Peptides against a protein of PDB entry 6IDX. Designs and how they scored, part 167

Target 1, 380 residues: chain A of PDB entry 6IDX
Amino acid sequence: KELAKLSADVTFATEFINMDGIIVLTRLVESGTKLLSHYSEMLAFTLTAFLELMDHGIVSWDMVSITFIKQIAGYVSQPMVDVSILQRSLAILESMVLNSQSLYQKIAEEITVGQLISHLQVSNQEIQTYAIALINALFLKAPEDKRQDMANAFAQKHLRSIILNHVIRGNRPIKTEMAHQLYVLQVLTFNLLEERMMTKMDPNDQAQRDIIFELRRIAFDAESDPSNAPGSGTEKRKAMYTKDYKMLGFTNHINPAMDFTQTPPGMLALDNMLYLAKVHQDTYIRIVLENSSREDKHECPFGRSAIELTKMLCEILQVGELPNEGRNDYHPMFFTHDRAFEELFGICIQLLNKTWKEMRATAEDFNKVMQVVREQITRA

## One batch from the design tools (peptide; made by RFdiffusion4, then SolubleMPNN)

Design b2_p18_8_s4 (from b2_p18_8, 10 letters changed)
Fold by OpenDDE base, seed 2:
Structure b2_p18_8_s4 (fold): chain B 380 residues (1-380), chain A 18 residues (1-18)
Amino acid sequence: as target 1 above (380 residues)
Amino acid sequence: MEKRFAKRKKLMEEAARE
């Protein structure tokens, strides 16, 4: 107990570390010797002292043994552990993951996100916060190939549901630290969109062109079987498609693929448009047809609007940026839907279309409409 | 513990920059 208090002092910590005191603490954890009276209390203070000592940055986290890691991971993976030990163990694992890629690899083998989710189902908000913090650390330090897998896994769906039900919809006010961890989780998840945001459309890629064609088909040929679209567009069909792409509000009516060559938002805009067209087909068709039937120059160009809105959403959400220490703002909708970004796009494109009408906008007012929409989104 | 969250927050930002 006194050691744990004194370990917060840098002078004491330096001397204690110089005396190999930290090695003694690690060995106490490694031994797992339950024979001591008040073992749990002693262990809790040992872990506290260890953490306070390591927080001085005098000793590398890589000094810890595999046995130590396994003991700490064991305290997190076991269903019935003392709360004080669990909290400190989560904190140690988080610090290990953040400070060492080698420790990350070892920890990722010993613990699962599923085990960490169990610690979210408790009434202790500090444990919940440290559990999310460890998840965030694991997510941050994961290789890019594994990040996408983590995000798509059932564990993440379950994680979002548990966070929604036990944290966000909990009967307790969310503390600043928890709000920050939720923000971090949101940012790390939205950063997975960066690849698509920075992917340019290849105008020669037939599969990508087929998506644009599918947008046209859904808007104008909803009753036509896609199998009957003869691939050899006669000049008359090309001219017809040019008209359709104009009605869809693309800037390049001849080759809409060119509108997706700008990054950001690149292919992410096309993904959003396709999601809207497939998942919210009635909304998509309504927006397109309402604006395509206007002869009064007050038509809202859907294609251009969708691209610029996607870009704006990426800017608002800071896609590709690291989590900021001072921010605690998170979107509850992120935890309610698997495709939260695309759903946000679907809400915002309707808002844009409404705002365009209310402003009686023309193509010349486009930037003004976008500015008003930005203010509306950022105030919501 | 509150002081520790602030310190780990800094570590998370440092780790995110690597």
Scores: peptide ipSAE 0.101, ipTM 0.803, DockQ to the pose 0.813; fails the geometry check
Fold by OpenDDE base, seed 3:
Structure b2_p18_8_s4 (fold): chain B 380 residues (1-380), chain A 18 residues (1-18)
Amino acid sequence: as target 1 above (380 residues)
Amino acid sequence: MEKRFAKRKKLMEEAARE
């Protein structure tokens, strides 16, 4: 107990480390000797002292043995562990993951996100905070191939539902530390959109062109059997499509694929449009047809608006940026839906269309409308 | 522990740049 208090002092820590004191603490954990009276209390103080000592940055985290890692991971994976031990074990694992890629690899083998999810289902907000912090650390340090798997594990309705129900909708006020961890989790989740945001459309890729054609089909041919491949002349088809792409509000009416060659938002804008068209078909058709039937120059260009809105949302959400230390602003909506970005886009595109109508905007007012919409989104 | 969250924030930002 006194050691744990004194370990917070840098002078004491330096001297204690110089005396190989940290090695003694690690060996106490490694021994697993449950036979001592007050073992749990002693262990909790040992882990506290270890953390405080390591937080001085005098000793590398790589000094810890595999046995030590397994013991700490064991305290997190076992259901019947003292809360004080569990809290410190989560904090140790987080620090290990953040400070060492080699320790990350070892820890990722010993613990699962599923085990960490169980620690979110408790009433102790400190345990919940350290569990999310460890998940965030694992997510951050995961190699790119595993980040998507972790994101898919986050997309697992289970983790989001548990965070929503036990943390966000919990009976306790969310502390600043928890709010920060939720913010970090949100940022890390949105950073997965960066690949699509930076993916240019290939105007020669037929599969990508077929998506644009599908947007046209859903808007204008929703009742027409896809079997009526329009038979005759290629030129009449091109002219027909050019009219349809103009009605869809693309900037390039001849080749809408060119509108998606700019990054950001690249293909992410097309993904959002396709999601809207498939999941919210009635909303999509309404927005397109309301504007396509207008000859009064007050048409809202859907295609252009969707691209610029996607870019704006990426800017607002700081897609591709690292989590900031001082921020704790998280959006509960991102824990309510698996495709929260696309749903946000669907809400914001309706807001844009409404704002365009209210302003009686023309194509010349486009930037003014976008500025008003930005202010509306950032105030919400 | 509270002081530790502040240190961890910095470590997380550093860890995200690697």
Scores: peptide ipSAE 0.095, ipTM 0.796, DockQ to the pose 0.841
Fold by OpenDDE base, seed 4:
Structure b2_p18_8_s4 (fold): chain B 380 residues (1-380), chain A 18 residues (1-18)
Amino acid sequence: as target 1 above (380 residues)
Amino acid sequence: MEKRFAKRKKLMEEAARE
């Protein structure tokens, strides 16, 4: 107990470390000898002292043995561990993951996100916070391939549900640290969009062009009897498509693919448009047709709006940026839906369309509308 | 870093109350 308290002092820590004190503490954990009276209390103080000593940054985290890692991981993965030991073990694992890629690899072999989810189903918000913090650490330190796998895993769907039900909708106020960890999880998840945000459309890629064509088809041909597919010559068809792409509100209505060559938002805008068109087809068709039927110059250009909105959302959500330690703002919707970004886009595009109408905007007002929409989104 | 210190300080305070 006194050692744990004194270990917070840098002068004491330096001297204790110079005396190989950390090695002694690690060996106590490694021994696993439950035969001592008050073993749990002793272990809790040992882990506390270890954490405090290591926080001075004097000793590399890589000094820990595999046996030590396995013991600490064991305290997190095994049921009926003392809460005090569990808390410290989660904190140690978080620190190990964050400080060493080698330790991350070892820990990722010993623990699963599923095991950490069990620590979210408790009334102790501190345990919940440390569990999310460790999940965030694992997510942050994971290779890119594994990050995507982690995000898509059933464990993440379940994680979101558990967080929603046991943390966000819990009867307890969310503490600042928990809010921060929820923010971090949100940022790390939205950062998976960075690749698509930075992917330029290839105007020569037929598959990508087919998506744009599908957007046109859904908007204009969805109610047309397939029998009226105009067998009209290739030129009439091209002229028709140019008109349709103009009605869709693309900037380049001759070659809409060019609108997706700018990064950000690149292909992410097309992904959002396609998601809206397929998942919220009625909303999509309504937005497009309402604006396409206008001859009064008050048409909201859907294609341009969708692209600029996607870019704006990426900016607001800071896609591709590292989590800021000072922030604790998170969107509850992130935990309600697997495709939270696309759903946010779907809400915001409707807001944009509404705002455009309310402002009686023209194409010249586009930037003003976007500014108003930005303010609306950021204040919500 | 500072927030991690705050977390651990809290763990220390809890350990000191027991």
Scores: peptide ipSAE 0.031, ipTM 0.625, DockQ to the pose 0.054; fails the geometry check
Fold by OpenDDE base, seed 1:
Structure b2_p18_8_s4 (fold): chain B 380 residues (1-380), chain A 18 residues (1-18)
Amino acid sequence: as target 1 above (380 residues)
Amino acid sequence: MEKRFAKRKKLMEEAARE
């Protein structure tokens, strides 16, 4: 107990480390011997002292043995009676993951996200916070090839549902640190959209062009059987499509694919539009047809608006940026939906369409509408 | 605790730049 308190002092820590004191602490953990009276209390203080000593940055985290890692991972992966040991073990693992890629690899082999999820189902918000912090550390340090797999594991309805039910909708106020960890998890998850955000549409890719055609079909041919593959459309059909693409509000009415060559938001805008059209078909059709029937120059250009809104959402959500230390703002919707970004887009595009009408906007007012919409989104 | 979280945040930012 006294050692744990004194270990917070840099002078004491330096002298204790010089006396190989940290090695003694690691050996106590490595021994795993539950035979000592008051073992749990002693272990909790040992882990506290170890953390405080390591927090001075005098000793590299790479000094720890594989046996030490396995013992700490064991305290997290197994049901423990002692909450104090669990909390400190989560904190040690988080610190190991953050400080060393080599330790990350070893820890990622010993611990599953599923085991960490179990620690979110407790009433102790400190344990929940350290569990999410460790999840975030593992996500952050995951190699690019494994980030999508980690995301898919995190995108599992289970983690989101548990966070929603046990943390966000919990009977306790969310502390600043938990809010920060939720923000970090959101940022790390939305960073997976960066690839699509930076992917340019290839105007020559037929599969991508077929998506744009599907958007047109859903809007204007809602009763038409999809079995009418766009055969070699006569020139009249091409001219009809140009009119339809104008009514959809694309900037390039002849070749809408050109509107998706700008990055950001690239293909991510097309993904959002397709999601809206398929999942929220009635909303999509309503927005498109309401603006396509107007001859008064007050039509909201859906295609242009969807692209610029996707870009704006990427900027607001800081897609591709690292999580900031001072931020704790998160969207609860992130935890309510599997496709939270696309759902957010679907809400925001309706807000944009409403705001456009309320302002009696024309094409010249486009940037003003986008500014008002940005303010509305950032204040919500 | 607060000082530790602040330090970990810094480590997280450093770790994300690598």
Scores: peptide ipSAE 0.088, ipTM 0.787, DockQ to the pose 0.839; fails the geometry check

## One batch from the design tools (peptide; made by RFdiffusion4, then SolubleMPNN)

Design b2_p19_1_s1 (from b2_p19_1, 14 letters changed)
Fold by OpenDDE base, seed 4:
Structure b2_p19_1_s1 (fold): chain B 380 residues (1-380), chain A 19 residues (1-19)
Amino acid sequence: as target 1 above (380 residues)
Amino acid sequence: SKTIEAQLKQLRKTRRKSL
């Protein structure tokens, strides 16, 4: 207890570390020896002292043994561990993950996100906060390949449901630290969109062009009686497609692929459009046809609007930015759905279409509409 | 990376005051 308190002092910590005191603490954890009276209390203070000592940054985290890591991971994975030990063990694991890529690799082998989820189902907000903080640490330090796996784990209805029901919708106020951890988790999840946001469409990629063609098909051919045989000559087809791409509201009616060569939002805009067209087909068709049937120059250009809205959403959500310590603003909506960004896009594109109509906008008003929509989204 | 690590270290210290 006294050691744990004194370990917060840098002068004491320096002297204690120089006397190999930290090695003694690690060996106490490694031994697992339950023979002492008040073992749990002693262990809790040992872990506190260790953590305070390591926080000075005098000693490398890489000094810890595999046995130590396994013991600490064991305290997080075992259901009968004292809450005080669990809390400190989560904090130690978080620190190990954040300070060492080598320790991250070892910890990622010993613990699963599934094991950490169990610590979210408790009434103790401090335990929940440390569990999310460790998830965030693992997410932040994961290689790019493993980040997608962690995102897929976050996209799991179970994890989202637990965060939503036990944390966000809990019968207790969310403390600032928990709000920060939820913000961090959200930012790390949005950063997975960065790749697609920065991916330029290749106008020569037939598979990507087929997606644009599928958008056209869903909008215009889904209502077409099967009697319009695809047999119109190649020139009539090209002229027809140019008209269809104009009605879809692409800027480049001849080659809509060119509209997706700008990054941001690159291919992410096409992903959003395709998601809307497949998952919310009626909404998509309605938006496209309501604007394609207008001859009054008050048509809302869907394709252009979808691209610029995707870009705007990336800007609002700060996609590609690192979590800021001072921020605790999280969006509960992102915990309700696995495809929450695409769902947000689907809400916002309807808002844009509505706002365009209400403003009686023309193509010249496009930027004004986008500014109004930005203000509406940022106030919601 | 290092800036985040420094930042997250300060947050961790703040949380540990409640330990």
Scores: peptide ipSAE 0.112, ipTM 0.774, DockQ to the pose 0.593
Fold by OpenDDE base, seed 2:
Structure b2_p19_1_s1 (fold): chain B 380 residues (1-380), chain A 19 residues (1-19)
Amino acid sequence: as target 1 above (380 residues)
Amino acid sequence: SKTIEAQLKQLRKTRRKSL
């Protein structure tokens, strides 16, 4: 206990480390010897002292043995460990993952996200916070190939449902630390959109052009068989499609693919449009047809609006940026839906369309509408 | 117990700098 308190002092820590004191602490953990009276309390203080000593950055985290890692991982994976030991073990593993890629690899072999999920199902918000922090650390330090697998595990209804039900909808106010860890998890998940945000459309790719054609089909040809090959159109059909792409509000109504060559938001804007058109078809058709039937020059250009809104959402969400330590803002919807970004887009495009009408905007007011919509989204 | 929890919470705040 006194050692754990003194270990917070840098002078004491330096002297204690110079005396190989940290090695003695690691050996106490490695030995696992329950022979000592009050073993659990002594172990909890030992782990605290170890964390305080390591926080000074005097000793590399790579000094820890595989036996130590396995012992700490064992305290997290075992269902009936003292809460005080569990909390410190989660904190040690988080620090190991954050400070060493070699320790990350070893920990990722010993611990599953499923084991960490069990620590979210408890009433102790501190344990929950340490479990999410370790999940976030594992997600952050995962190599790109494994990051998508972890994201898919987050996309698994189970982790999100548990966070939603046991943390967000819990009867306790969310502490600032938990709010930060939920924010971090949100940021790390939205960063998976970066690839699509930075992917330029190839105007010569027929499969990508077929998606734009599908947007037109859903809006204007709801009863027509998709079997009409989009490529075989007579000049009359090409001229007809140019009119339809103008009604869809594309900037380049001759070749809408050119509107998706700008990165950001690149193909991510097209993904959002297609999601809206397929999942929220009535909303999509309403927005497109309501604006395409106007004769008053107050038409909201859907295609342009969807692209610029996608870009704006990426900017607001800081897609591709690392999580900021000072931020604690998270959106509960992120935990309620598998396609939370696309759903957010679907809400925001309706808000944009409403704001456009309320402002009686024309194409010249486009940037003013976008600024008002930005303020509305950032205040919500 | 409470003092150690407060210390661990402070350590966590300090360690956020490594995120």
Scores: peptide ipSAE 0.027, ipTM 0.621, DockQ to the pose 0.073
Fold by OpenDDE base, seed 3:
Structure b2_p19_1_s1 (fold): chain B 380 residues (1-380), chain A 19 residues (1-19)
Amino acid sequence: as target 1 above (380 residues)
Amino acid sequence: SKTIEAQLKQLRKTRRKSL
């Protein structure tokens, strides 16, 4: 107990480390000797002292043995561990993951996100906070190939629903630290959109052009019997599609692929449009046909609006930015859906279309409509 | 690097309050 308190002082920590004191603490954990009177209390203070000593940055985290890692991981994975030991073990694992890529690899073999789910289902918000902090550390330190798997694990309805029901909708006020960890988890989740946001469309890629053609098909041909494909020559078909792409509100109605060559938002805008067209087909068709039937210059250009809205949502959500220590603003909505960004886009595109009509906007008012929509989204 | 050092600094501050 006294050692744990004194270990917070840098002068004491330096002297204690120089006396190999940290090696003695690690050996106490490695031994696993449950036969001592007050073992749980002694172990909790040992883990506190170890963590405080290591927080001075005098000793590398790589000094820890594989036996030590396995003991700490064992305290997190085993049922019926003392809450004080569990809390400190989660905090040690988090620190190991954050400070060492070699320790991350070893810990990722011993612990899964699935094992951390049980620590989110408890009523103790401190345990929940350390469990989310460890998930965030694992997510942040995951190599790019495994980062998508971690995100898919977060998108797993189970983990997301547990965070929503036991943390966000829990019977306790969310503390500042939990709000920060929820913010970090959201930022790390949205940063997976960065690749698509920075991917330029290739106007010569036929597969990407076929997606734009599918958007046209869903809007204009969804009710047309495939037998009535007008057998009119290739030139009439090309002229017909140019009219359809103008009605879809693309800036380049001759070659809509050119509208997706600017990054941001690149291909992420096309992903959002395709998601809306497939998942919310009635909403998509309604928005497109309502504007395509107008001859009064008050048509809302859907294609241009979808691109600029996607860019604006990336700016609001700070896609590609690293988590800031001082922020604790999280959006509960992002815990409600697996495809929360695309669902937010689907809500915001309807808001944009409504705002455009209410303002009686023309193409010259476009930037003014986008500014009003930005203010509406940021105040909601 | 700076963001990990930042997060570690915040975590140290939080731990000192919760220990």
Scores: peptide ipSAE 0.053, ipTM 0.762, DockQ to the pose 0.749; fails the geometry check
Fold by OpenDDE base, seed 5:
Structure b2_p19_1_s1 (fold): chain B 380 residues (1-380), chain A 19 residues (1-19)
Amino acid sequence: as target 1 above (380 residues)
Amino acid sequence: SKTIEAQLKQLRKTRRKSL
């Protein structure tokens, strides 16, 4: 107990480390021997002292043995561990993951997100915070191939439901640190959009062109009797498509694929448009048809609006930026929806369309409308 | 990386004051 307090002092820590004191503490954990009277209390203080000593940054985290890692991971995975040991073990694992890629690899083999989810189902917000912090550390340090697996685990309704029900909708106010960890989780998840945001459309890729054609089909052919496909020659059909792509509000009416060659937002805008068209079909059709029937130059160009809105949302959400330690602003909607970014896009595109109508905007007012919409989104 | 690690270290220290 005194050692744990004294270990917070840098002078004491330096002397104690120079005396190999930290090695003695690690060996106590590695031994796993419950033979000592008051073992749990002693272990809790040992883990505190170890953690305080390591926080000075005098010793590399790579000094820890695989046996130590397994013992600490064991305290997180085993049922009926003392809360004090569990909390310190989560904090140690987080620190190991964050400070060493080699320790990350070893920990990722010993612990699952599923095991950490169990620690979110408790009433202790400190344990919940350390559990999310460890999840965030694992996500941050995951190689790109494993990051999608982590994302899929977060996309699992289970983790989000647990965070929503036991953390966000809990009977206790969210502390600043929990809010920070929820923010970090949000940022790390939205950063997976960076690849799509930076992916240029290939105008020669037929599969990508077929998505644009599907957007046209959903907007204009879904209500048309399939029997009246005008059997008119290839040129009339191309001219019809050019008109349809103009009505969809693409900048390039001849080749809408060119509108998706700019990065950001690249293909991510097309993904959002396709999601809206498939999941919120009535909303999509309404937005497109309301603007396609206008001859008054007050039409809201859906295609252009969707692209610029996607870019704006990426800027607002700071897609591709690392989490800032000073921030604690999280969006509860992120935890309520499976595809929160696409759902946010679907809400914001309706807001944009409404704002465009209210402003009686023309194509010349486009940037002004976008600025008003940005202010509306950032105040919500 | 180093700036994030330093900030994370400071947050960890802040969380540990509640330990």
Scores: peptide ipSAE 0.093, ipTM 0.777, DockQ to the pose 0.552

